# Designs tried in a protein design run: peptides against a protein of PDB entry 5CWW. Part 19

Target 1, 194 residues: chain A of PDB entry 5CWW
Amino acid sequence: VPKLQGPFDFDLNPEDEQDDEVELKDIYVIGEKPRVADLMRGEEEELEMMKEDQHNGLSLNIICLLSTSGQVKICLDIDGVEAQWLPPRSKNKRLFAPPPEPPSLLTFQTFDTLKPAEVTPDGWPMFSEDATSPYSFYVTHPAGITYISLTPWVFRLESELQSDSEAGTEFRIDLLAKGQGSERDRIFTQTRTQ

## One batch from the design tools (peptide; made by RFdiffusion4, then SolubleMPNN)

Design b1_p10_7_s1 (from b1_p10_7, 3 letters changed)
Fold by OpenDDE base, seed 4:
Structure b1_p10_7_s1 (fold): chain B 194 residues (1-194), chain A 10 residues (1-10)
Amino acid sequence: as target 1 above (194 residues)
Amino acid sequence: SLADKLAALA
């Protein structure tokens, strides 16, 4: 049985967003790229092909949060949270381990998928995957469908995380942080027949 | 800042 994880602390949460008022409706997790070197021990040719594909993804998990209002929060798992399972019913509950500090998520970007006039109290926004890209997805709401892609920054960030050179890293990271971030496109809008 | 946090990961 999977273990319930959380709560998570959010680093760099925008001060203006009173998190206390954000009702979450859905969560979308993009897992970290597989450790190709560990998985492909003995398959050197396939390892070379995978290394050439500079677009293998981010070495960090990405957690996307969706609110009732259609707000999307993109968070990075900087602590390397892994799936946890309930221990088998072995009796040795170590009673007194201090509760581990909750893992932190780094808020990378927050944006809206709905206009204020489209927000409804009975809204039910949902995530859905894009079969063509692990770093693209859709937000579906009765008012419309929004396409989201993390590709503009994910691969650039990974290149910096894997860089052996400190030269220019700070500058390039600053550009990533200040950039436009994720691609967002409303692909469908439901016309309200008045 | 976000940049500082990301830089600390690199």
Scores: peptide ipSAE 0.413, ipTM 0.919, DockQ to the pose 0.799
Fold by OpenDDE base, seed 3:
Structure b1_p10_7_s1 (fold): chain B 194 residues (1-194), chain A 10 residues (1-10)
Amino acid sequence: as target 1 above (194 residues)
Amino acid sequence: SLADKLAALA
């Protein structure tokens, strides 16, 4: 049986300053890039082809959260959270290990997909995948559909994480952190019949 | 800052 994971701590969450409880409606997980070296053991020729592909993705899991109001929060899994299963019933709970510190998610970006006038109390926005890219997805709401892409920053961040050179890394990361990196495009808007 | 936390991962 899968183990329920959480709670998660959110680092640099701007909403921690807001008294308003954000109601989450959906979650979308983008898994880390496959460890090519581990998967391609024995396939050296295919390994070289995959290394040349500059689009290998991010080495961190990305957790996207969606609120009732259409707010998207993009978080990075710094701790490398893996799927967990309940231990077999027969093993004595080692009572004495201090509870592990809760895993932390780093809030990278927060943005809205809806205008204030489009927000409804009974709204139920949902994530859906983009079959053409693992780092792109849609937010569907009765008011409209928004396309989101993380590609403008995800590969740049990975390049910095894998860089052997420390020179200029701090500067480039600072630019990346200050940038509005994610692409947002409203691809459909429901016409309000007055 | 976010930049500091990201830099710590690099």
Scores: peptide ipSAE 0.416, ipTM 0.920, DockQ to the pose 0.802
Fold by OpenDDE base, seed 2:
Structure b1_p10_7_s1 (fold): chain B 194 residues (1-194), chain A 10 residues (1-10)
Amino acid sequence: as target 1 above (194 residues)
Amino acid sequence: SLADKLAALA
């Protein structure tokens, strides 16, 4: 039986003093890149081609949160949250282990998909996947549809995380943190039928 | 900072 996980702690950017009372309406999870080397054991030729693809994705899970107001929060799973199962009933070992510290999510970016005039109290925005890219998705709201892509930074971040060289890493990470370069484009706006 | 936390992962 799967174990219920949570609560999660949020490491927020100090600039995001946003009120703890954000009503969330949807969640979108982008899983970490598959360990292709572990999955493709025996297909060495295809493995080499996939290793050359600089686009293997991020080694961290990405958690996207969507509020009623159309605010998107992009969080990184820095603790490596894994699926958990209930311990088998027979091992009544009361692991008197102190409750593990709750896993933390690192807030990478927060942005709005709606204009202030488009926000409604009863709004129900939702995520939907982009079949063409694992790191792109849509936010659908009655007012319109917004395309979002994490590709501008996700591969750069992965490159830094996997780099053997520490030279310049701090500088490049600082640029990533400041740039917060997710692509955001309103692809559809609902025409108010007069 | 965000940068510090990310750098700690690298």
Scores: peptide ipSAE 0.410, ipTM 0.918, DockQ to the pose 0.732
Fold by OpenDDE base, seed 5:
Structure b1_p10_7_s1 (fold): chain B 194 residues (1-194), chain A 10 residues (1-10)
Amino acid sequence: as target 1 above (194 residues)
Amino acid sequence: SLADKLAALA
């Protein structure tokens, strides 16, 4: 049985977001790229080809959160939270070890998919995957559909994380952090039948 | 900062 994980702490969460007031409606997880080295330990040639394919994705899990208001929060799993399973009910009441420190998620970007006038109390926005890219997805709301792509920054970030050269990394990371270049495009708007 | 946190991962 999967173990319920959490709570998670949000590192660098915008101060203006009183987390207590944000009602989350959906979550979308983009898993880290597989450790090709661990999977292909016997196939060095294929490993090299797969490493050369610079488009394999980010080494970090990405957690996207969606609020009732259509706000999307893009978080990076820095701690590398792994799936956990409930321990078998061992009868031995092990002494309550202090609860481990909650894992932290790094808030990378927050943005809205709805205009204020489109927000409704009963709104139920949802994530949907894009079959063409693991780093692209849709937010569907009764008011419309928004396409989101993380591709403008995700591969650049991965390149920096995997770079052996420290030269210029700080500068490039600073540009990434400031640019926060997720693509956002409203592809459909529901016409209000007057 | 976000940049500092990301740089620490690199």
Scores: peptide ipSAE 0.417, ipTM 0.920, DockQ to the pose 0.795

Design b1_p10_7_s2 (from b1_p10_7 with T1S V10A)
Fold by OpenDDE base, seed 1:
Structure b1_p10_7_s2 (fold): chain B 194 residues (1-194), chain A 10 residues (1-10)
Amino acid sequence: as target 1 above (194 residues)
Amino acid sequence: SLAEKLAALA
């Protein structure tokens, strides 16, 4: 049985100007790139081919959160949260182990997919995957469909995380943090038939 | 800052 995980702490969560608790409606997880080196032990030729694909993705899990208002929050899993399962009913309940510290998610970016006039109390936006890219997805709402891509920054961030050189890393990361260059395009807008 | 947190991961 899967173990319920949480609560999660959001590091650097912008103070929601609206005192109203953001009601989350959906979650979209982009898993970290596979450790090809660990998976391809014994297939050296395939390993070389996969290493040449420098665009394999981010070594961190990305957690996207979607609110009723169409707000998207992009978070990075900095603690490496793994799927957990309930221990088998072994009688040795370590009854008194202190609860583990809640894992932290780093808030990278927050943005809206809806205009204020499009937000409705009964709105139910949802994530859907893009089959063409692991770092792109859609937000579907009755008012419209928004395409989102993390590709403008994900690969750059990965390059910095994997770089052995400290030279310029701080500067480039600062640019990434300030730019928050996720692509966001409204691809469909529902016309209100009067 | 976000930049500092990210830099700490590098």
Scores: peptide ipSAE 0.402, ipTM 0.916, DockQ to the pose 0.789
Fold by OpenDDE base, seed 2:
Structure b1_p10_7_s2 (fold): chain B 194 residues (1-194), chain A 10 residues (1-10)
Amino acid sequence: as target 1 above (194 residues)
Amino acid sequence: SLAEKLAALA
């Protein structure tokens, strides 16, 4: 039986965002890049071809959160949350290890997809995938559709995480953190039929 | 900071 996971702590969440006031409507998860090397043991030639085609995605899971107001929060799973199963009821009362610290999500970026005038109390924005890219998606709301792409920073971040060179890594990561370079484009706006 | 947290992963 799958174990219910949570709560999650949000690291570096802006102080003004009282988590208690944010009504989440949808969650979109971008899984970490597959460890193809681990899965394809023995097929070295096919592995090399797949490595070239693998735009090596991020080695971290990305958790996107969407609020009623159309706010998107991009979080990184730095703890490597895995699927958990309920332990078999072993008869032995193992000494309750203190509950493990809840996993943390690192808040990378927060932005709005709606103008203040477009926000409605009964709004129900939703995520949808982009079939052409695992790191791009859409936010659909009655007021319009917004395209979002994480590609401007995801591959750069992965390059830094996998780099054997420590030289300049801190500087480049600092630039990534300051830039918060997700692409955001309103591709459709609902015309109010007067 | 975000940068420090990310750098710690590298």
Scores: peptide ipSAE 0.400, ipTM 0.916, DockQ to the pose 0.804
Fold by OpenDDE base, seed 3:
Structure b1_p10_7_s2 (fold): chain B 194 residues (1-194), chain A 10 residues (1-10)
Amino acid sequence: as target 1 above (194 residues)
Amino acid sequence: SLAEKLAALA
């Protein structure tokens, strides 16, 4: 039986100026790139081709959170959270292990997909995948559909994480953190019936 | 900062 995980601590979570508790409606997880070396053991030629693809993705899991208001939060799993299963009912509760520190998610970016006038109390925005890219997805709401892509920063970040050169890394990461971040494109807007 | 935390991962 899968174990329920959480709570998660959000590191660098912007103080939501909204006094009201942000109600989350959906979660979208982008898994870390597979360790190609482990999966392609014995396929050296295919391994070389995959290494040359600068587009292999991020070595960190990405957790996307969606609120009722259409706010998207992009978080990075820096602790490497893995799927957990309930321990077999073995009678030996080792009572005394200090509870493990809750895993932390690093808040990378927060943005809105809806205009304030489009937000409805009964709104239920949802994530959906993009079949053409693992780092792109859609947010669907009755008011419209927004395309989101993480590709502008994901591959750059991975390049820095895998870089053997420490020279200039801090500067490039600073530029990345201050950059525009994820791509957002409203691909459909529902026509207001007057 | 976000940059410092990301840099610590590199």
Scores: peptide ipSAE 0.402, ipTM 0.916, DockQ to the pose 0.810
Fold by OpenDDE base, seed 5:
Structure b1_p10_7_s2 (fold): chain B 194 residues (1-194), chain A 10 residues (1-10)
Amino acid sequence: as target 1 above (194 residues)
Amino acid sequence: SLAEKLAALA
């Protein structure tokens, strides 16, 4: 049985975001490079193309969080959180080791997919995958559909993480951090039938 | 900063 993991600490979460007030509705996980390859096993041709282009993906897991208000938070799993399973009910009540420190997620980017006027109390935005790219996805809300792509920065970040040269890395990473260049495109807006 | 955290991973 899978073990419920958490809580997670959000490192560098924007101060203005009182996480306690943000109602999360959905989560979307993009696995690290080896896992991406496993997910793409059914699409060997695309996987081969990605391997050829050296665009094999990020070595970190990406965790996307979606709130009722349509806010998307892009987090990086810097601790390498692994799936955990409930230990078999062993009769021996092992002494409660203090709970390990909660793993941290690094908040990379936060943005909205809805305009304030589109936010509804009963809104239920959802993630959906893009079959054409593991680093692209959709946010579907009754008000519309937003396409999101992490490709503008993911591969560049991976290149920096795998670089043997420290020269200029700090500068390039600083540019990545400041740019936060996820692509957002509202591909569909529901016309309010007046 | 975010940049510092990312740089620490590199």
Scores: peptide ipSAE 0.399, ipTM 0.915, DockQ to the pose 0.735

Design b1_p10_8_s2 (from b1_p10_8 with E4D)
Fold by OpenDDE base, seed 4:
Structure b1_p10_8_s2 (fold): chain B 194 residues (1-194), chain A 10 residues (1-10)
Amino acid sequence: as target 1 above (194 residues)
Amino acid sequence: SLADKLASLF
């Protein structure tokens, strides 16, 4: 049985300009790319073809959070949070282990999918996947549907993570951090019938 | 900064 995890600490969480606690409505997790080398052990030809595909994804988990207001928070799992399972019925309650330090997520980007006039108190925005890309998704709200893609930065970040060269890394990471270039496009807007 | 945190990955 899967174990519930949390709470998580958020590194570099922007001070929400609104004194109101951000009410979360949905979570979308993009798992790290599989260790293809470990999975394709013995299938060297297929492994070579998959390595040529520069689009294998990010070696970090991405956690997206969605608020009632349509705010999206993109977080990176730098600590490498692993799925936890309830221990089998083993008798040894380690009753006295100090609680583990809460895992931390790095807030990479925060943005809105709704205009202020579209926000409703009873709004229930939801994530949905894009079947064409693991790093693209939709936010659906009664006011409209927004397409989001993380592809503009994900592969660049992965390239840095896999780089053997330290030369220029600091500069490229600074550019990546400042750019925060997630694509966002409103693909549908609900017409208010007056 | 975000850059500093990302840099800690290396």
Scores: peptide ipSAE 0.384, ipTM 0.910, DockQ to the pose 0.843
Fold by OpenDDE base, seed 5:
Structure b1_p10_8_s2 (fold): chain B 194 residues (1-194), chain A 10 residues (1-10)
Amino acid sequence: as target 1 above (194 residues)
Amino acid sequence: SLADKLASLF
């Protein structure tokens, strides 16, 4: 049985200036690219074919959160949270080690998909995948549909993570942090028939 | 900063 994980701490979470409890409505997880080298230990020929596919993703999990207001939060799993399973109910009273510090997610970007006038208390926005890219998705709300793509920065970030050169890394990372270049396009708007 | 946190990954 999978173990429920959490709580998670959010590093650099923007101060939700609104005292209003940000009610989350949906979650979208983009898993890290498979470590093919670890999976294909001993199959060198298949490893070479799969290396071409290794360039197609980020080595970090991405967690996208969606609020009732249509706010999207893009978080990076910097701690490398792994899937956990419930330990077998062994009766051994493991000594109360203090609970480990909760894993942290890095808040990379926060943005809105709805205009204030489009926000409804019961709007219940949802994520949906893009079949053409694991790093693109849609936010669907009764007011409309927004396309989102992380591709403008995700591959650049991966390039830095895989770089053996420290030269210029600080500068390139600063550009990534400032650019926060997720693509956002409102592809459909529901016309309120009066 | 976000840049500092990202830089800590390296």
Scores: peptide ipSAE 0.384, ipTM 0.909, DockQ to the pose 0.838
Fold by OpenDDE base, seed 3:
Structure b1_p10_8_s2 (fold): chain B 194 residues (1-194), chain A 10 residues (1-10)
Amino acid sequence: as target 1 above (194 residues)
Amino acid sequence: SLADKLASLF
């Protein structure tokens, strides 16, 4: 049986200026790039075909959070949270190790998908996948649909993570942190029938 | 800063 994990701490979470508790409505997880070399040990021909797919994903998990207001938080799993299973019912009371420190997520970016006038108290925005890219998705709300793409920064961040050169890393990371270049495009807006 | 946190990955 899968183990429920959490709570998670959010590093660099912007202070929500509004006294209103941000209610989360949905979560979208983008898993880390599989180490294809480790998984396909012995299938060299298939490994070569998968290496040619130049779109090397990020070696970190990405956690996307969506609020009632249509706010999206993009978080990076820096600690490498793995799936956990409930321990088998072993009768032996092993000494409870102190509970591990709660895992932290790094808040990379926060942005809105709705205009203030589109926000409703009963709003239920949801994530949906993009079949064409693992790093793109949609936010669906009664007011409209927003396309989101993480591709502008994901591959740049991965290139830094895989770089053997320390030269200029600090500068490039500073540019990544300032740029926060997720693509956001409203692809559909519900026409108010007056 | 976010840059400092990202830099800690290297």
Scores: peptide ipSAE 0.381, ipTM 0.908, DockQ to the pose 0.842
Fold by OpenDDE base, seed 1:
Order: C-alpha cells, then structure tokens, then sequence
Structure b1_p10_8_s2 (fold): chain B 194 residues (1-194), chain A 10 residues (1-10)
C-alpha cells in the first residue's frame, strides 16, 4: 500500500500577501529524467546513443501547484522525494523512531495565469500536459487557456548540475534564479458574452 | 536566497 507523504515544507515560498490560504485546485508533477543508465543496464551501445541526447531533461522532480486564482507555483524537489510504501505489518513493537523531518520543496517561481478580473470564486483551473514536451503544459480556466514552458531554464539548470566545472557556477545560478524565465502565453481567451 | 538554495545542489 502506498504511504501518504506530507506535509511538505515550501522553502522560499513568497508570503502570500493575502492571508487567505491559497486554495490549491490542481497539481502537476514532472518527473526527473529517466536514469537511462539504470534502465539500459546491459545494452551499452544503445546507452551511449541515448546519453548523447542533450534534451534528456532535468535530474530533479518539478512540482507545479495551481490555485483557484490561477496562480502557478513551480517547485523543485531538491531532497529527491521517492515513493514510499507502508511497512509490512511486522508483529514486533515498532520502536518509536522519531518521525523523519518532512521533505522540503524549493519554490522556484510563482506567477499568475489569470488577470484579477478573470478570477472567480468558483473557478477550477486545471493542468494539462503538452504531448510535444514534458516541460511544457497548459493551464485551462473558463476565462482562457495559458501555455507554459519551463524549457528556457530547465536545460540550463541541468547543464549546471551535470557540469564538472565549479568555475562560474555561482554566477550562472544567480542569473538563473533572477531570470526565472518560464515562457507564458495566453493562447485562448474566452469572449465575454454580454 | 533562491540562488543560495540552488547553490546547495552542488
């Protein structure tokens, strides 16, 4: 049986200016790139070809959160949260191990997909995947559809994570942190029928 | 800062 995980702590979560608890409506998880080396164990020739595909994605899980207001939070799983299962019912007295510290997610970026006038109290925005890219997705709301792409920074971050050179890494990471260059395009807007 | 947290990945 899968173990329920959480609560999660959010590092660097911007203080929601509105004391109103951000009501989350949807979650979208972009899993880490497959460890091709682990999957292709024994197929060395195919492994070399697949490693050369520079577009393998990020080695970290990305967790996207969507609020009723159409706010998107992009979070990085730095701790490497893995799926957990309930321990088998061992008859032996579970020694009270202190509960492990809750894993933290790093809030990388927060942005809105709706204008304030488009926000409705009964709004139910949803994520949907882009079939063409694992790092692109849509936010659908009755007011419109927004395309989002994480590709502008994901591959740069991965390049730093895979770099053997520490030279200039701090500077490039600072630029990445300041740039937060997710692409965001409103592809459809619902015409208000008067 | 976000940069400091990202730097902790290295």
Amino acid sequence: as target 1 above (194 residues)
Amino acid sequence: SLADKLASLF
Scores: peptide ipSAE 0.384, ipTM 0.910, DockQ to the pose 0.841

Design b1_p10_8_s3 (from b1_p10_8 with E4D F10L)
Fold by OpenDDE base, seed 4:
Structure b1_p10_8_s3 (fold): chain B 194 residues (1-194), chain A 10 residues (1-10)
Amino acid sequence: as target 1 above (194 residues)
Amino acid sequence: SLADKLASLL
């Protein structure tokens, strides 16, 4: 049985300018890239082809959070949160170790998918995957559908995480942090029949 | 800063 995880602490969470508790409606998780070296042990030719693919993804999990207002929060799993399972009913009462400190998520980016006039109290925005890219997804709301892509920064961040060179790293990371260049495009808008 | 946090992952 899967273990319920959380709460998570949010590092660098922007103070939402609205003191209103952000009501979350959906969560979308983009898992870390598979450890290709561990999976393809003995398939060196396929491993080389996959290493040459600059699009293998990020070595960190990405957690996307969606509010009732259509706000998307992109978080990075910096602590390496693993899927936890309830131990089989083994009789060993392990002493309650103090609960470990909750894992932290790094708030990378926050943005809106709805205009203020499109926000409704009964709005139920939802995530859906893009079958063409693991780092792209849609936010569906009664007012419209927004395409989101993390590809503009994900592969650049991965390149820095895998870099053995410290030269220029600070500059490139500063550019990544300032750019936060997720693509966002409203692909459908519901016409309000007056 | 976000940059400092990202840099701490390296």
Scores: peptide ipSAE 0.434, ipTM 0.923, DockQ to the pose 0.826
Fold by OpenDDE base, seed 5:
Structure b1_p10_8_s3 (fold): chain B 194 residues (1-194), chain A 10 residues (1-10)
Amino acid sequence: as target 1 above (194 residues)
Amino acid sequence: SLADKLASLL
């Protein structure tokens, strides 16, 4: 049985004004690229073909959070949270080890998909995948549909994570952090029939 | 900073 995981701490979460309970409505997880070395323990020929594909993703899980207001938070799983399973009901009262510190998510970017006038109390925005890219998705709301792409920064971040050279890394990471270059495009807006 | 946190992953 899968174990329910959480709570998660948010590192560098923008100070959400404490008074606005950001009600989360949806979550979208982009899994890390498969570690080809771990999968290919036995097939050297497939290892070479998948090495070309190794450049096609981030080595970190990405967790996207969506609020009722249409706010999207892009978080990086920096701790490498793995899927956990409920231990078999062994009768042994394991000693109360203090609960481990909750894993942290790094808040990379926060942005809105709705205008203030489009936000409704009963709004139920949802994520949906883009079949053409694992790093692109849609936010659907009654007011409209927004396309989002993480591709402008994901591959740059991965190149830094895989780089053996520290030369210029600090500068490139600073540009990456400041640029937060997720693409956002409103592809559909629902016209209110007045 | 976000940059410092990202740099700590390297």
Scores: peptide ipSAE 0.433, ipTM 0.923, DockQ to the pose 0.821
Fold by OpenDDE base, seed 3:
Structure b1_p10_8_s3 (fold): chain B 194 residues (1-194), chain A 10 residues (1-10)
Amino acid sequence: as target 1 above (194 residues)
Amino acid sequence: SLADKLASLL
């Protein structure tokens, strides 16, 4: 049986304006790039084909959160949260393990997909997968559909994580942090029949 | 800062 995980701490979360409880409606997880070398131990030919695909994803899990207001929060899993199962009913509660520190998610970017006039109390924004890219997805709301792509920064961040050179890293990371660079495009807007 | 946190992952 899967274990319920959480709570998660959000590092660098902007202080939500105290008056509006941000109600989360959906979550979308982009798993870390599989370590092909560890999984394909014995299939050297498929390993070469997957190495040539320069679309090597990020070595971190990405957690996307969606509020009722259509706010998207992009978080990076910096602690390496793994899938957890309920421990077998061992009668020996080891009482003395310090409570594990709650896992932290790094808030990388926050942005809106809806205009203020499109936000409704009964709104039900949802994530949906883009079958063409693991780092792209849609936010669907009754008011419209927004395409989102993380590709503008994901591969640059991965390049820094895999770089053996410290030269210029600080500058490139500062540019990543300031630019954030997620693509956002409203591909459909529901026409109000007046 | 976000940059400092990202840099700590390297």
Scores: peptide ipSAE 0.433, ipTM 0.923, DockQ to the pose 0.797
Fold by OpenDDE base, seed 2:
Structure b1_p10_8_s3 (fold): chain B 194 residues (1-194), chain A 10 residues (1-10)
Amino acid sequence: as target 1 above (194 residues)
Amino acid sequence: SLADKLASLL
């Protein structure tokens, strides 16, 4: 049986966003890029072909959270959260190890998909995938549809995570952190029929 | 900072 995971700690969450006031409506998870080298151990020729076809995904899981207000929070899984299973009922009272510290999510970016006037108490925004990119998705709300793409920063972050060169890394990471360059485009707006 | 946290992953 799968184990329920959470709560998660949010590192660098904005202080003004008391999590108590934000009603989450949906979650969207972008899994880490599979390590081809680990999957294809023994098939060197297929490794080269897969390196070319591997759209350079991020080596970290991304967790997107969506509130009732249409706020999107982009979080990075820095602890490498894996699927957990309920331990078999072993009769052995193994010593209660203290519960491990809750896994942390790094808050990378927070942004709104709705204008304040579009927010409704009965609004139910939802994520949906983009079939053309694993790092792009849509937020659908009764007021409209917003396209989101993480591609502007994901590949740059991955390049830094895989770089053996320390030269300029601090500067490039500072630019990534300040730029928060997710693409956001309102592709549809529901016209209120008066 | 976010930059410091990201840098700690490298």
Scores: peptide ipSAE 0.434, ipTM 0.923, DockQ to the pose 0.833

